# Ledger of designs, part 3: peptides against a protein of PDB entry 8RAJ

Target 1, 54 residues: chain A of PDB entry 8RAJ
Amino acid sequence: LPAENEDPDKAVVDLHRSPPKTKDPDLTPSGIIAKVKAGDMTQETARELLLAMR

## One batch from the design tools (peptide; aimed at target 1 S30)

Design b2_p24_8 (made by RFdiffusion4)
Pose (drawn by RFdiffusion4):
Structure b2_p24_8 (pose): chain A 54 residues (1-54), chain P 24 residues (1-24)
Amino acid sequence: as target 1 above (54 residues)
Amino acid sequence: EEEELEERIEELEEEIEEELEEEE
């Protein structure tokens, strides 16, 4: 509900910003398996990363 | 907690690398 909302002319275009990056671009396959064995990553995401490195 | 998890992951990676070297 638009109580005390911003102007109707589409002012203040500085919202909807994403959070900072929390990823590394390069890893060892052994490190991918270790992340899964530690419960820190799903087999789905791990397999996706290995398909990009093979 | 995060540092302990990182250390555990590094140990597991080293063990996997050693197993692969033995197999070779």

## One batch from the design tools (peptide; aimed at target 1 Q43)

Design b2_p25_1 (made by RFdiffusion4)
Pose (drawn by RFdiffusion4):
Structure b2_p25_1 (pose): chain A 54 residues (1-54), chain P 25 residues (1-25)
Amino acid sequence: as target 1 above (54 residues)
Amino acid sequence: EEMEELEELAEEIEEEREEEEEEEE
């Protein structure tokens, strides 16, 4: 509900920003398996990263 | 099963990298 909303002319275009990055671009396959064994990553995401490294 | 396949895939990648290092040497 637009109580005390911003101007109707589409002012203040500085919202919807993403959070900072929390990823590394390069890893060892052994490190991928270790992340799954530690419960810190799903087999889905781990397999996706290994398909990019093979 | 899926975990075994994931481990096999990781081993294959490591083996291929080791072979490439040996060829370069």

Design b2_p25_2 (made by RFdiffusion4)
Pose (drawn by RFdiffusion4):
Structure b2_p25_2 (pose): chain A 54 residues (1-54), chain P 25 residues (1-25)
Amino acid sequence: as target 1 above (54 residues)
Amino acid sequence: EEEEEEEEEEEEELEELEELAETVP
């Protein structure tokens, strides 16, 4: 509900910003398996990263 | 029995992921 909403002419275009990056671009496959064994990553995401490294 | 089956499935899946990891040069 638009109580006290912004102007109707599409002012203040500075919203919807993403959060900072929390990823590394390069890893060892052993490190991928270690992340799964530690419960810190799913087998889905781990397999996806290994398919990009093989 | 259900718990054992789930553990076996997890192990098989982990083995497959390890095999995939060995294909990395």

Design b2_p25_2_s2 (made by RFdiffusion4, then SolubleMPNN; from b2_p25_2, 7 letters changed)
Fold by OpenDDE base, seed 4:
Structure b2_p25_2_s2 (fold): chain B 54 residues (1-54), chain A 25 residues (1-25)
Amino acid sequence: as target 1 above (54 residues)
Amino acid sequence: MREEEERRREEEELEELEELALEVP
């Protein structure tokens, strides 16, 4: 009888899962407009950011 | 009528932001 102990403690938490590189959608003019269209940014904040990059 | 006027205003303000975004180098 081979009692192969299936070790119940290998939840291999892949500690090498590099956090998904959120390429912070570079605060590019196009990236800002896309966030406003998605409802993820207010028009006021978008306007301030765009004016600061001018 | 109110919802259509609100949508039109949001579209107009978004066009102004798109124009401003084109002025950024």
Scores: peptide ipSAE 0.547, ipTM 0.873, DockQ to the pose 0.661
OpenDDE base, seeds 1, 2, 3, 5: peptide ipSAE 0.539, 0.538, 0.540, 0.536; ipTM 0.870, 0.869, 0.871, 0.870

Design b2_p25_3 (made by RFdiffusion4)
Pose (drawn by RFdiffusion4):
Structure b2_p25_3 (pose): chain A 54 residues (1-54), chain P 25 residues (1-25)
Amino acid sequence: as target 1 above (54 residues)
Amino acid sequence: EEAEEALEELEEMEEEEEEELEEEE
C-alpha cells in the first residue's frame, strides 16, 4: 500500500541494487569435491563448476 | 582430466546416496 510514497513522475532512480560479489573465478576440481564433502556446496552447483573447468 | 575424474566421483557419490535412500525406504 502506497502510504507516504515517492513522487509519481518516476523520481529517485537509485533502488534495486545487487549485493557485493562472494565468488572466486578459478578453483581446483579437488577443491570442488572438498566443498561438497564439507556440505558447503550442492552436487548441482559443483557439477556446474566442473563442466566449466574440464 | 582432473575435472573429468571429479565428475565421475560426483556421479558415484550420487549413486551411493540413491542406494542408501532406497534401503531406508

Design b2_p25_4 (made by RFdiffusion4)
Pose (drawn by RFdiffusion4):
Structure b2_p25_4 (pose): chain A 54 residues (1-54), chain P 25 residues (1-25)
Amino acid sequence: as target 1 above (54 residues)
Amino acid sequence: ELEEIDEKLEEKEEEEEEEEEEEEE
């Protein structure tokens, strides 16, 4: 509900910003398996990263 | 289990490719 909303002319275009990056661009396959064995990553995401490194 | 993951990942890649073709058109 638009109680005390911003102006109707589409002012203040500085919202919807994404959070900072929390990823590394390069890893060892052994490190991918270790992340799954530690429960810190799903087999889905781990397989996806290995398909990009093979 | 890994085969099922691979199938799902292929399906997602196909869908992304179709979306990219539509955007190009």

Design b2_p25_4_s2 (made by RFdiffusion4, then SolubleMPNN; from b2_p25_4, 11 letters changed)
Fold by OpenDDE base, seed 4:
Structure b2_p25_4_s2 (fold): chain B 54 residues (1-54), chain A 25 residues (1-25)
Amino acid sequence: as target 1 above (54 residues)
Amino acid sequence: EDEEILRKLEERRREEEERRRRELE
């Protein structure tokens, strides 16, 4: 029986895989600016959002 | 849409502030 060397490093990489920071594309500084330009967000809301990211 | 985005960002700000508090204790 060939012992399948299950690479112990794959299990360690999966446990330390920080959940994909699904940066909601809408909550990025660029996404916020794009929504304001499209008329889908107010300038005041966008200002508050961008200030809270600092 | 603005209210949902504000809510999500306030939540993130709270979670970051709580993490920063725990790192200083």
Scores: peptide ipSAE 0.122, ipTM 0.649, DockQ to the pose 0.000
OpenDDE base, seeds 1, 2, 3, 5: peptide ipSAE 0.111, 0.114, 0.113, 0.110; ipTM 0.628, 0.627, 0.633, 0.623

Design b2_p25_5 (made by RFdiffusion4)
Pose (drawn by RFdiffusion4):
Structure b2_p25_5 (pose): chain A 54 residues (1-54), chain P 25 residues (1-25)
Amino acid sequence: as target 1 above (54 residues)
Amino acid sequence: EEEEEEEEEEEEMEELEELAEEAEE
């Protein structure tokens, strides 16, 4: 509900910003398996990363 | 049903380990 909303002319275009990056671009396969064994990553995401490194 | 799910998880983990070995080669 638009109580005390911004101007109707599409002012203040600085919203919807994404959070900072929390990823590394390069890893060892052993490190991928270790992340799964530790419960810190799903087999889905781990397999996706290994398919990009093989 | 629970036993089948555990077997599937084990197979998937073996496949992931094999894929990791391939990625090391």

Design b2_p25_7_s4 (made by RFdiffusion4, then SolubleMPNN; its pose is not in this set)
Fold by OpenDDE base, seed 3:
Structure b2_p25_7_s4 (fold): chain B 54 residues (1-54), chain A 25 residues (1-25)
Amino acid sequence: as target 1 above (54 residues)
Amino acid sequence: SIADLTPEEKAELAEEALRELDAMP
């Protein structure tokens, strides 16, 4: 059985490269905070994402 | 769903989340 290489390329949504048109359900304010608490997102990236939602 | 929120309601939730983020060590 081929080991599915879980490519750990959790695409850090680079806000500068393309506005994420990805309806990623994880790009909610609460989802962003949950990612920071889990260590899956930096506070800096979270701040930039949340500021862009205003 | 957040997709059903107005831009203003989404902005209010973002401001609440920013306050929570600022309270993190």
Scores: peptide ipSAE 0.552, ipTM 0.876, DockQ to the pose 0.484
OpenDDE base, seeds 1, 2, 4, 5: peptide ipSAE 0.547, 0.547, 0.548, 0.548; ipTM 0.875, 0.877, 0.877, 0.877

## One batch from the design tools (peptide; aimed at target 1 L50)

Design b2_p26_1 (made by RFdiffusion4)
Pose (drawn by RFdiffusion4):
Structure b2_p26_1 (pose): chain A 54 residues (1-54), chain P 26 residues (1-26)
Amino acid sequence: as target 1 above (54 residues)
Amino acid sequence: AKTALEKIAEEREEEEEEEEEEEEEE
């Protein structure tokens, strides 16, 4: 509900910003398996990263 | 030349384009 909303002319275009990056671009396959064995990553995401490194 | 994250991003984009083509055909 638009109680005390912003102007109707589409002012204040500085919202919807994404959070900072929390990823590394390069890893070892052993490190991928270790992340799964530690429960810190799913087999889905781990397989996806290994398909990009093989 | 490309990082693992860059390759994944390209693959995801291609998959999304294919899905859109399939939907258009339907």

Design b2_p26_4_s2 (made by RFdiffusion4, then SolubleMPNN; its pose is not in this set)
Fold by OpenDDE base, seed 5:
Structure b2_p26_4_s2 (fold): chain B 54 residues (1-54), chain A 26 residues (1-26)
Amino acid sequence: as target 1 above (54 residues)
Amino acid sequence: MEEERLRELEELAEEIERRRREEEEE
């Protein structure tokens, strides 16, 4: 069983990089909220990401 | 405080997801 080493560094959305055109499931509105609830994302970062999708 | 801010984020996420569904139905 390959343990998917999800590099925790790939979850750091660089807010200064152009809005990710990637269908990263982690960058869906629901995925962002899930990361905040898990403690993997700050509420401030989540707010800025969600506002950029608006 | 944190729970109120989380609800504001959930409402914003739901608004975005609703718009995306409306755009996919057109």
Scores: peptide ipSAE 0.587, ipTM 0.891, DockQ to the pose 0.679
OpenDDE base, seeds 1, 2, 3, 4: peptide ipSAE 0.586, 0.587, 0.587, 0.587; ipTM 0.890, 0.890, 0.890, 0.890

Design b2_p26_4_s3 (made by RFdiffusion4, then SolubleMPNN; its pose is not in this set)
Fold by OpenDDE base, seed 2:
Structure b2_p26_4_s3 (fold): chain B 54 residues (1-54), chain A 26 residues (1-26)
Amino acid sequence: as target 1 above (54 residues)
Amino acid sequence: SRAERLEELERLAEEIERRRREEEEE
């Protein structure tokens, strides 16, 4: 069977051109801060998410 | 500093959570 194109471009969410698509729709403001403190999120991504919730 | 920027994000998060709570109580 021909390997149907694994489109490698569908995984490159351009982090600079779209508001960070939280893959988690249940991400609260406190949950964002907790991820930043844990090192699981950057302060920049957290700022963009929080500003989109404002 | 990095710490001051985190504290600014914490204040922004608290402001958003407060507004959401006020809107759920109406």
Scores: peptide ipSAE 0.624, ipTM 0.908, DockQ to the pose 0.744
OpenDDE base, seeds 1, 3, 4, 5: peptide ipSAE 0.615, 0.617, 0.623, 0.619; ipTM 0.906, 0.906, 0.908, 0.906

Design b2_p26_5 (made by RFdiffusion4)
Pose (drawn by RFdiffusion4):
Structure b2_p26_5 (pose): chain A 54 residues (1-54), chain P 26 residues (1-26)
Amino acid sequence: as target 1 above (54 residues)
Amino acid sequence: AYEEAEEEYEEEEEEEEEEEEEEEEE
């Protein structure tokens, strides 16, 4: 509900910003398997990263 | 790819364990 909303002419275009990056671009396959064995990553995401490194 | 990487990881861990046993015996 638009109680005390911004102007109707589409002012203040500075919202919807994403959070900072929390990823590394390069890893060892052993490190991928270790992340799964530690429960810190799913087999789905791990397999996706290995398909990009093989 | 995941199965192959898992087998290679298991082999590396077995080798590290053998090296640690040898160092303890020394």

Design b2_p26_6_s4 (made by RFdiffusion4, then SolubleMPNN; its pose is not in this set)
Fold by OpenDDE base, seed 1:
Structure b2_p26_6_s4 (fold): chain B 54 residues (1-54), chain A 26 residues (1-26)
Amino acid sequence: as target 1 above (54 residues)
Amino acid sequence: AEKKEWEEEAKEWLEEEEKRKREEEE
């Protein structure tokens, strides 16, 4: 009998794999600064977002 | 001029947050 050693433990999707922090690069302080530099965000909006993260 | 002042302020804020985060990891 081919013991289908389906090692079910390999399919433990490590739920403790912190969901890839899709830190929306757009919501990091560096991402906010980069957006303003690119012209994709106003300085006022960036200031409000940075202050809300403090 | 105003754009440059904001970029300096935002950079300083980022450096302070990176410093704080490094001090929390020590």
Scores: peptide ipSAE 0.206, ipTM 0.685, DockQ to the pose 0.376
OpenDDE base, seeds 2, 3, 4, 5: peptide ipSAE 0.197, 0.199, 0.193, 0.199; ipTM 0.679, 0.681, 0.681, 0.680

Design b2_p26_8 (made by RFdiffusion4)
Pose (drawn by RFdiffusion4):
Parts: sequence; structure tokens; C-alpha cells
Structure b2_p26_8 (pose): chain A 54 residues (1-54), chain P 26 residues (1-26)
Amino acid sequence: as target 1 above (54 residues)
Amino acid sequence: EEGKEEKEEEEEEEEEEEEEEEEEEE
């Protein structure tokens, strides 16, 4: 509900910003398996990263 | 081997898109 909303002319275009990155671009396959064995990553995401490194 | 080649192609395409966006902004 637009109680005390911003101007109707589409002012203040500085919202919707994404959070900072939390990833590494390069890893070892052994590190991928270790992340799954530690419960810190799903088999889905781990397989996806290994398909990009093979 | 295949997955490295596909990754390199994708990185090149992203770089080209970023250059085009920068040119449009100028």
C-alpha cells in the first residue's frame, strides 16, 4: 500500500541493487568434492562447476 | 577440455557485450 510513497514521475532511480560477490572463479575438482563431503554445497551446484572445469 | 573451451567462449562473449554497453553509454 503506497502510504507516503515517492513522487509519481519516476524519481529516485537508485534502488534494487544486488549484494557483493561471494564466489571464486577457479577451484580444484578435489575442492568441489570436499565442499559436498562437508555439506557446504549441493551435488547439483558441484556437478555444474565440474562441467565448467573438465 | 570441452568445459574449458565453452567457458572461454562464454567469457569472450560477455566481454564483447560489456564493451558494446560502454560504447552506447559514451

## One batch from the design tools (peptide; aimed at target 1 A46 L51)

Design b2_p27_3_s4 (made by RFdiffusion4, then SolubleMPNN; its pose is not in this set)
Fold by OpenDDE base, seed 5:
Structure b2_p27_3_s4 (fold): chain B 54 residues (1-54), chain A 27 residues (1-27)
Amino acid sequence: as target 1 above (54 residues)
Amino acid sequence: DAETQAEIDALLATATPEELAAAAAAK
């Protein structure tokens, strides 16, 4: 069976590793809130991102 | 939308465990 490419690109938006590209739908305010609701982002990380974009 | 904005405002108004710990350590 072809190995399912588990694309390990769970873009863990490491606040320290990549400047927030405002073009990433996952880094929009709505995308951040969606990730928090999905359990894919902590409230703390979301708050830090939202503060940095204000 | 208005729901997303309310959730943003709630997150921004909530002190993180780290901020609470920093405020406790500053006393």
Scores: peptide ipSAE 0.357, ipTM 0.750, DockQ to the pose 0.404
OpenDDE base, seeds 1, 2, 3, 4: peptide ipSAE 0.354, 0.355, 0.355, 0.356; ipTM 0.748, 0.748, 0.749, 0.751

Design b2_p27_4 (made by RFdiffusion4)
Pose (drawn by RFdiffusion4):
Structure b2_p27_4 (pose): chain A 54 residues (1-54), chain P 27 residues (1-27)
Amino acid sequence: as target 1 above (54 residues)
Amino acid sequence: EEEIEEELLEAVEEELEEEEEEEEEEE
């Protein structure tokens, strides 16, 4: 509900910003398996990263 | 732990094979 909303002419275009990056671009396969064994990553995401490194 | 390692590596190999089959079909 638009109580006390911004101007109707599409002012203040500075919203919807994404959070900072929390990823590393390069890893060892052993490190991928270790993340799964530690419960810190799903087999789905781990397999996806290994398919990009093989 | 060993089972998890094996299952993850097998799943990567299987998916790579499937991609190869798809490429062959397209050719």

Design b2_p27_5 (made by RFdiffusion4)
Pose (drawn by RFdiffusion4):
Structure b2_p27_5 (pose): chain A 54 residues (1-54), chain P 27 residues (1-27)
Amino acid sequence: as target 1 above (54 residues)
Amino acid sequence: EEEEEEEEEEEEEEEWEELEELAEEAE
């Protein structure tokens, strides 16, 4: 509900910003398996990263 | 119910083996 909303002419275009990056671009396959064994990553995401490194 | 649990375990083992094979290929 637009109580005390911004101007109707589409002012203040500085919203919807994404959070900072929390990823590394290069890893060892052993490190991928270790992340799964530690419960810190799903087999789905781990397999996706290994398919990009093989 | 027991048979469904056994099938789920087999699937999990197969997915794990596939992940280990991919890790060996990547090395």

Design b2_p27_5_s2 (made by RFdiffusion4, then SolubleMPNN; from b2_p27_5, 8 letters changed)
Fold by OpenDDE base, seed 1:
Structure b2_p27_5_s2 (fold): chain B 54 residues (1-54), chain A 27 residues (1-27)
Amino acid sequence: as target 1 above (54 residues)
Amino acid sequence: MEEEEERRRKEEEERWRELEELAREAE
């Protein structure tokens, strides 16, 4: 009964896939304002984030 | 009723203006 060594190399989630350097446009001042306008962020959370970026 | 609705609308417009100012200062 050969236990087939399931090659662990198929779980090479390419750690060298540079996360797309999409500076998350959602973390820019303009992106924060856009999220609040969309209803995806509260004005309070947006204020705290914008003050932390100052 | 109209005066209270106008007040709430002005307060909402002021909050938006403050956020847009903070966003401009953080840019």
Scores: peptide ipSAE 0.524, ipTM 0.860, DockQ to the pose 0.526
OpenDDE base, seeds 2, 3, 4, 5: peptide ipSAE 0.523, 0.523, 0.523, 0.524; ipTM 0.860, 0.859, 0.859, 0.860

Design b2_p27_5_s3 (made by RFdiffusion4, then SolubleMPNN; from b2_p27_5, 10 letters changed)
Fold by OpenDDE base, seed 2:
Structure b2_p27_5_s3 (fold): chain B 54 residues (1-54), chain A 27 residues (1-27)
Amino acid sequence: as target 1 above (54 residues)
Amino acid sequence: DEERRREEEKRREEEWEELERLAREAA
């Protein structure tokens, strides 16, 4: 079987590297409000998150 | 029944206004 060219530039995704605190755009105040408006988040959860960001 | 619906609508509006205020304060 031809050796699949393992492209050596597979950046070893260090699974233990804490994902860079990519400010999940979904956890911004505006993102939280957008999720509630979309029905993807409850008002209660949004309130708790927004209060925790204060 | 209309009064209860208006009170429920008002509570929902107040809850939305609170969320928008909290979002503005957290931004």
Scores: peptide ipSAE 0.542, ipTM 0.859, DockQ to the pose 0.496
OpenDDE base, seeds 1, 3, 4, 5: peptide ipSAE 0.542, 0.532, 0.542, 0.531; ipTM 0.858, 0.852, 0.857, 0.855; seed 4 fails the geometry check

Design b2_p27_5_s4 (made by RFdiffusion4, then SolubleMPNN; from b2_p27_5, 12 letters changed)
Fold by OpenDDE base, seed 2:
Structure b2_p27_5_s4 (fold): chain B 54 residues (1-54), chain A 27 residues (1-27)
Amino acid sequence: as target 1 above (54 residues)
Amino acid sequence: MEEERRREEEERRRREEELLRLAEEAA
Protein backbone atom coordinates (compact mmCIF):
# COMPACT_ATOMS: atom_id res chain seq x y z
CA LEU B 1 0.00 0.00 0.00
CA PRO B 2 1.69 3.26 -0.98
CA ALA B 3 1.25 5.33 2.14
CA GLU B 4 0.18 8.62 0.62
CA ASN B 5 1.63 10.68 3.45
CA GLU B 6 -0.40 13.68 2.39
CA ASP B 7 -0.34 15.65 5.64
CA PRO B 8 -4.04 15.67 6.69
CA ASP B 9 -3.38 19.00 8.46
CA LYS B 10 -3.13 20.86 5.12
CA ALA B 11 -6.61 19.73 4.00
CA VAL B 12 -8.50 22.00 6.41
CA VAL B 13 -10.16 23.92 3.66
CA ASP B 14 -11.72 26.40 6.03
CA LEU B 15 -15.16 26.33 4.42
CA HIS B 16 -15.92 29.25 6.76
CA ARG B 17 -13.09 31.32 5.32
CA SER B 18 -15.20 33.89 3.57
CA PRO B 19 -13.99 33.43 0.02
CA PRO B 20 -11.34 36.10 -0.28
CA LYS B 21 -13.35 38.98 -1.67
CA THR B 22 -11.17 38.92 -4.68
CA LYS B 23 -12.94 41.90 -6.04
CA ASP B 24 -12.81 40.36 -9.45
CA PRO B 25 -11.64 43.50 -11.27
CA ASP B 26 -13.98 42.33 -14.03
CA LEU B 27 -17.01 42.72 -11.70
CA THR B 28 -16.29 46.32 -10.66
CA PRO B 29 -18.47 49.05 -12.22
CA SER B 30 -15.43 50.13 -14.26
CA GLY B 31 -14.65 46.51 -15.23
CA ILE B 32 -18.25 45.97 -16.40
CA ILE B 33 -18.07 49.12 -18.56
CA ALA B 34 -14.71 47.95 -19.95
CA LYS B 35 -16.21 44.54 -20.90
CA VAL B 36 -19.15 46.21 -22.68
CA LYS B 37 -16.74 48.46 -24.61
CA ALA B 38 -14.64 45.41 -25.55
CA GLY B 39 -17.77 43.53 -26.74
CA ASP B 40 -17.25 40.86 -24.02
CA MET B 41 -20.54 41.74 -22.25
CA THR B 42 -24.02 42.71 -23.46
CA GLN B 43 -25.51 46.06 -22.46
CA GLU B 44 -28.43 44.20 -20.83
CA THR B 45 -26.19 42.00 -18.64
CA ALA B 46 -24.16 45.07 -17.69
CA ARG B 47 -27.37 46.96 -16.79
CA GLU B 48 -28.59 44.10 -14.57
CA LEU B 49 -25.20 43.84 -12.81
CA LEU B 50 -24.92 47.60 -12.24
CA LEU B 51 -28.51 47.78 -10.92
CA ALA B 52 -27.73 44.93 -8.48
CA MET B 53 -24.75 46.96 -7.14
CA ARG B 54 -27.03 49.79 -5.98
CA MET A 1 -32.82 51.69 -43.85
CA GLU A 2 -30.89 54.92 -43.04
CA GLU A 3 -33.56 56.15 -40.57
CA GLU A 4 -33.71 52.74 -38.86
CA ARG A 5 -29.90 52.62 -38.51
CA ARG A 6 -29.94 56.15 -37.09
CA ARG A 7 -32.61 55.14 -34.52
CA GLU A 8 -30.61 52.03 -33.52
CA GLU A 9 -27.42 54.13 -33.15
CA GLU A 10 -29.31 56.71 -31.03
CA GLU A 11 -30.83 53.95 -28.85
CA ARG A 12 -27.39 52.32 -28.42
CA ARG A 13 -25.91 55.69 -27.40
CA ARG A 14 -28.74 56.29 -24.89
CA ARG A 15 -28.16 52.82 -23.38
CA GLU A 16 -24.39 53.46 -23.18
CA GLU A 17 -25.05 56.79 -21.40
CA GLU A 18 -27.42 54.98 -18.98
CA LEU A 19 -24.73 52.35 -18.23
CA LEU A 20 -22.17 55.08 -17.53
CA ARG A 21 -24.60 56.74 -15.06
CA LEU A 22 -25.38 53.40 -13.39
CA ALA A 23 -21.65 52.66 -13.13
CA GLU A 24 -21.00 56.08 -11.54
CA GLU A 25 -23.86 55.51 -9.04
CA ALA A 26 -22.54 52.00 -8.21
CA ALA A 27 -18.88 53.17 -7.74
Scores: peptide ipSAE 0.527, ipTM 0.864, DockQ to the pose 0.485
OpenDDE base, seeds 1, 3, 4, 5: peptide ipSAE 0.458, 0.277, 0.463, 0.513; ipTM 0.842, 0.759, 0.842, 0.859; seed 3 fails the geometry check

Design b2_p27_6 (made by RFdiffusion4)
Pose (drawn by RFdiffusion4):
Structure b2_p27_6 (pose): chain A 54 residues (1-54), chain P 27 residues (1-27)
Amino acid sequence: as target 1 above (54 residues)
Amino acid sequence: EEEEEEEEEEEEEEEEEEEWEEFEEKY
C-alpha cells in the first residue's frame, strides 16, 4: 500500500541494488569434493562448477 | 506424453548421478 510513497514521475532511480560478490573464479576439483563432504555446497552446484573446469 | 516426459527426467537424473560418482572417485 503506497502510504507516503515517492513522486509519480519516476524519481529516485537508485534502488534494487545487488549484494557484493561472495565467490572465487578458480578452484581445484579436490576443493569442490571437499566442500560437498563438509556439507558447505550441494552436489548440484558442485557438479556445475566441475563441468566448467574439465 | 506425460509418462514419456517423466521417464526422460528420470534418465537425466541417473546420468547426473553417474557423472557425480565419476568425479568423486577421480578426485

Design b2_p27_6_s1 (made by RFdiffusion4, then SolubleMPNN; from b2_p27_6, 9 letters changed)
Fold by OpenDDE base, seed 4:
Structure b2_p27_6_s1 (fold): chain B 54 residues (1-54), chain A 27 residues (1-27)
Amino acid sequence: as target 1 above (54 residues)
Amino acid sequence: MEEERRREEEERRREEEREWEEFEKKY
């Protein structure tokens, strides 16, 4: 099987990748906002996660 | 001024990428 060299530098971390649908409180809109307030997450990352949940 | 803005944008992107890697490692 040709291992297509998926260039590991083309792990485009899809910044628009929808967060996994987990019941984790850190993945709720309230948990994301709590991480931003704690300084554990940027506002940009939080915005993208919140948009992917909408 | 343009090089400084480009550095700030690149630093922000690297921070966002790191947060995503930490997120994907945890979840």
Scores: peptide ipSAE 0.113, ipTM 0.590, DockQ to the pose 0.046
OpenDDE base, seeds 1, 2, 3, 5: peptide ipSAE 0.046, 0.097, 0.102, 0.088; ipTM 0.407, 0.568, 0.611, 0.586; seed 1 fails the geometry check

Design b2_p27_6_s3 (made by RFdiffusion4, then SolubleMPNN; from b2_p27_6, 10 letters changed)
Fold by OpenDDE base, seed 3:
Structure b2_p27_6_s3 (fold): chain B 54 residues (1-54), chain A 27 residues (1-27)
Amino acid sequence: as target 1 above (54 residues)
Amino acid sequence: DEEEERRRREEEEREAEKEWEEWEKKY
């Protein structure tokens, strides 16, 4: 099964939406930071994602 | 109001920055 690499630009995290308990390991705080460190995600998108997990 | 939306966005950005700093200290 092709893992749909959901383009990090398509993670429209509605900051007002209760965070779904992301079962996606790539959307964990550690996964987000790893993507930023790898250059695969912007720091801005990472901030929005982390806020949505709070 | 456009001013209320701006204030909300600035608050969200500030909270996101804090969350980023907390997780960056951990990993």
Scores: peptide ipSAE 0.090, ipTM 0.592, DockQ to the pose 0.307
OpenDDE base, seeds 1, 2, 4, 5: peptide ipSAE 0.064, 0.063, 0.064, 0.068; ipTM 0.489, 0.518, 0.468, 0.521

Design b2_p27_7_s2 (made by RFdiffusion4, then SolubleMPNN; its pose is not in this set)
Fold by OpenDDE base, seed 3:
Formats: C-alpha cells, sequence, structure tokens
Structure b2_p27_7_s2 (fold): chain B 54 residues (1-54), chain A 27 residues (1-27)
C-alpha cells in the first residue's frame, strides 16, 4: 500500500476546514507516542503537540 | 455576551488548528 504522502498542504487545509476528527493516526496522542518510540519524532516536538491538543 | 463567547471559542479553535498545522509541517 503506498503510504499516501498526504501532502502537508492538504492536511493544513483539512485542519482549517474541519476540526481534526482524530482520524489522523499521526495526530493522536497514541500516534505521537508511537513516533517518539520509533525515533521519528523528538520528545520536545511530542510535548508541544500534546500541549497543543489540550 | 453569548456572541462574544462564541467568537472566543472559534478563535481558540483556529489557534489550535494553526499550531497543529505548524507542527505537521515541521515533521
Amino acid sequence: as target 1 above (54 residues)
Amino acid sequence: EEEERRRREEEERRRRRERLAEVRLDL
């Protein structure tokens, strides 16, 4: 399955158009924690994301 | 008062979306 590189621009447009229904696995608290564990995200960026979700 | 409350809630939702969009561009 090609991971659809959801163009970051399309994701920004969708975030502006609709409240993010937590359908982006990458923007869930669990998805953020998974990326940090995989080494794909820094703990600092993850903290900022989790704070922005509060 | 209810209209001002709705405007504040919409602005907070906008700022939250802008922060989530910014971080998605940095990833």
Scores: peptide ipSAE 0.105, ipTM 0.627, DockQ to the pose 0.044
OpenDDE base, seeds 1, 2, 4, 5: peptide ipSAE 0.099, 0.099, 0.098, 0.103; ipTM 0.615, 0.625, 0.623, 0.633

## One batch from the design tools (peptide; aimed at target 1 S30 L51)

Design b2_p28_2 (made by RFdiffusion4)
Pose (drawn by RFdiffusion4):
Structure b2_p28_2 (pose): chain A 54 residues (1-54), chain P 28 residues (1-28)
Amino acid sequence: as target 1 above (54 residues)
Amino acid sequence: EEEEEEEEEEEEEEEEEELAEEAIEEWE
């Protein structure tokens, strides 16, 4: 509900910003398997990263 | 010594490739 909302002329275009990056661009396959064995990553995401590195 | 180190690195790379293929096949 638009109680005390911003101006109707589409002012203040600085919202919807994403959070900072929390990823590394390069890893070892052994490190991928270790992340799954530690429960810190799903087999889905791990397999996706290995398909990009093979 | 340098040639032995290069050979060890190549073997490690081959092992990591094999691990990556095996893990992809297992989780498919």

Design b2_p28_2_s1 (made by RFdiffusion4, then SolubleMPNN; from b2_p28_2, 8 letters changed)
Fold by OpenDDE base, seed 4:
Structure b2_p28_2_s1 (fold): chain B 54 residues (1-54), chain A 28 residues (1-28)
Amino acid sequence: as target 1 above (54 residues)
Amino acid sequence: EEEEERRRREEEEERERELAEEAIERWS
């Protein structure tokens, strides 16, 4: 029976892969403003979020 | 191509910053 040397090193989780900067389009200034216009976010909450991004 | 892509990102980030400032002022 051939011993399948399954090299366990294929699970190198590349820890150096920068997490995809999923720029959540909903967390951009444009996305926040769009949510306010849609009625999905209050103007107050939007202002606080935008101030925290400075 | 890399310099053009960087410039496009910088222009997008500037535009998003301007939109944020206008919204903060409007909602103050």
Scores: peptide ipSAE 0.558, ipTM 0.869, DockQ to the pose 0.665
OpenDDE base, seeds 1, 2, 3, 5: peptide ipSAE 0.554, 0.553, 0.554, 0.555; ipTM 0.867, 0.868, 0.868, 0.869

Design b2_p28_2_s2 (made by RFdiffusion4, then SolubleMPNN; from b2_p28_2, 18 letters changed)
Fold by OpenDDE base, seed 5:
Formats: sequence, C-alpha cells, structure tokens
Structure b2_p28_2_s2 (fold): chain B 54 residues (1-54), chain A 28 residues (1-28)
Amino acid sequence: as target 1 above (54 residues)
Amino acid sequence: SAAAAAAAAAAAAAEEQELADRAIEEWA
C-alpha cells in the first residue's frame, strides 16, 4: 500500500484568520472615490453606488 | 471603552457620509 504522505501541516486551520472584515472597504464612500481617482471606476457608476447607499 | 469605540465609529461614518454627499454633488 503506497504510504500517502498526507503532510498534516496543511490542515493548519489558521485560527488567526481575522474574520473577513464584513465591510468591503471598496464599498465605502472613501473606497468608491479612491477607485474613481485610480481610474478603476467611472464617476457615473460611483455616483449611482453612493446614491444607493444613502 | 465600548462607548468610546461606538462614538469614534459614528464620527467616521459621518465623515464618510460627508464625502459621499460631496462626491454626489461634484459628479452630478
């Protein structure tokens, strides 16, 4: 029977995995504005998102 | 304290809303 060397070190459940910060920083007003300034979002799309968050 | 953290979070949320309102006006 081939010894399946399942390296047990891959089962490190990183208990220190910070819970996903439930607030996507990209969906904050600052994050949206930053995307527009970076050229990653249009002003129109950003305005629609900001209005929908109000 | 939890109250101080809540006050800081409320202030940050108000600043974010002011940024949103300004961007909505600027990009109107």
Scores: peptide ipSAE 0.516, ipTM 0.835, DockQ to the pose 0.684
OpenDDE base, seeds 1, 2, 3, 4: peptide ipSAE 0.516, 0.515, 0.514, 0.516; ipTM 0.835, 0.833, 0.833, 0.834

Design b2_p28_6 (made by RFdiffusion4)
Pose (drawn by RFdiffusion4):
Structure b2_p28_6 (pose): chain A 54 residues (1-54), chain P 28 residues (1-28)
Amino acid sequence: as target 1 above (54 residues)
Amino acid sequence: EEEEEEEEEEIEEEIEELLEEAEEEEEE
């Protein structure tokens, strides 16, 4: 509900910003398996990263 | 030394298993 909303002319275009990056671009396969064994990553995401490194 | 080599082999097998699963899915 638009109680005390911003102007109707589409002012203040500085919202919807994403959070900072929390990823590394390069890893060892052994490090991928270790992340799964530690429960810190799903087999789905781990397999996706290995398919990009093979 | 032997135990480390066995662990490396186990890791390699686990990596291969995940890659084979991906191939099977592509075939389906």

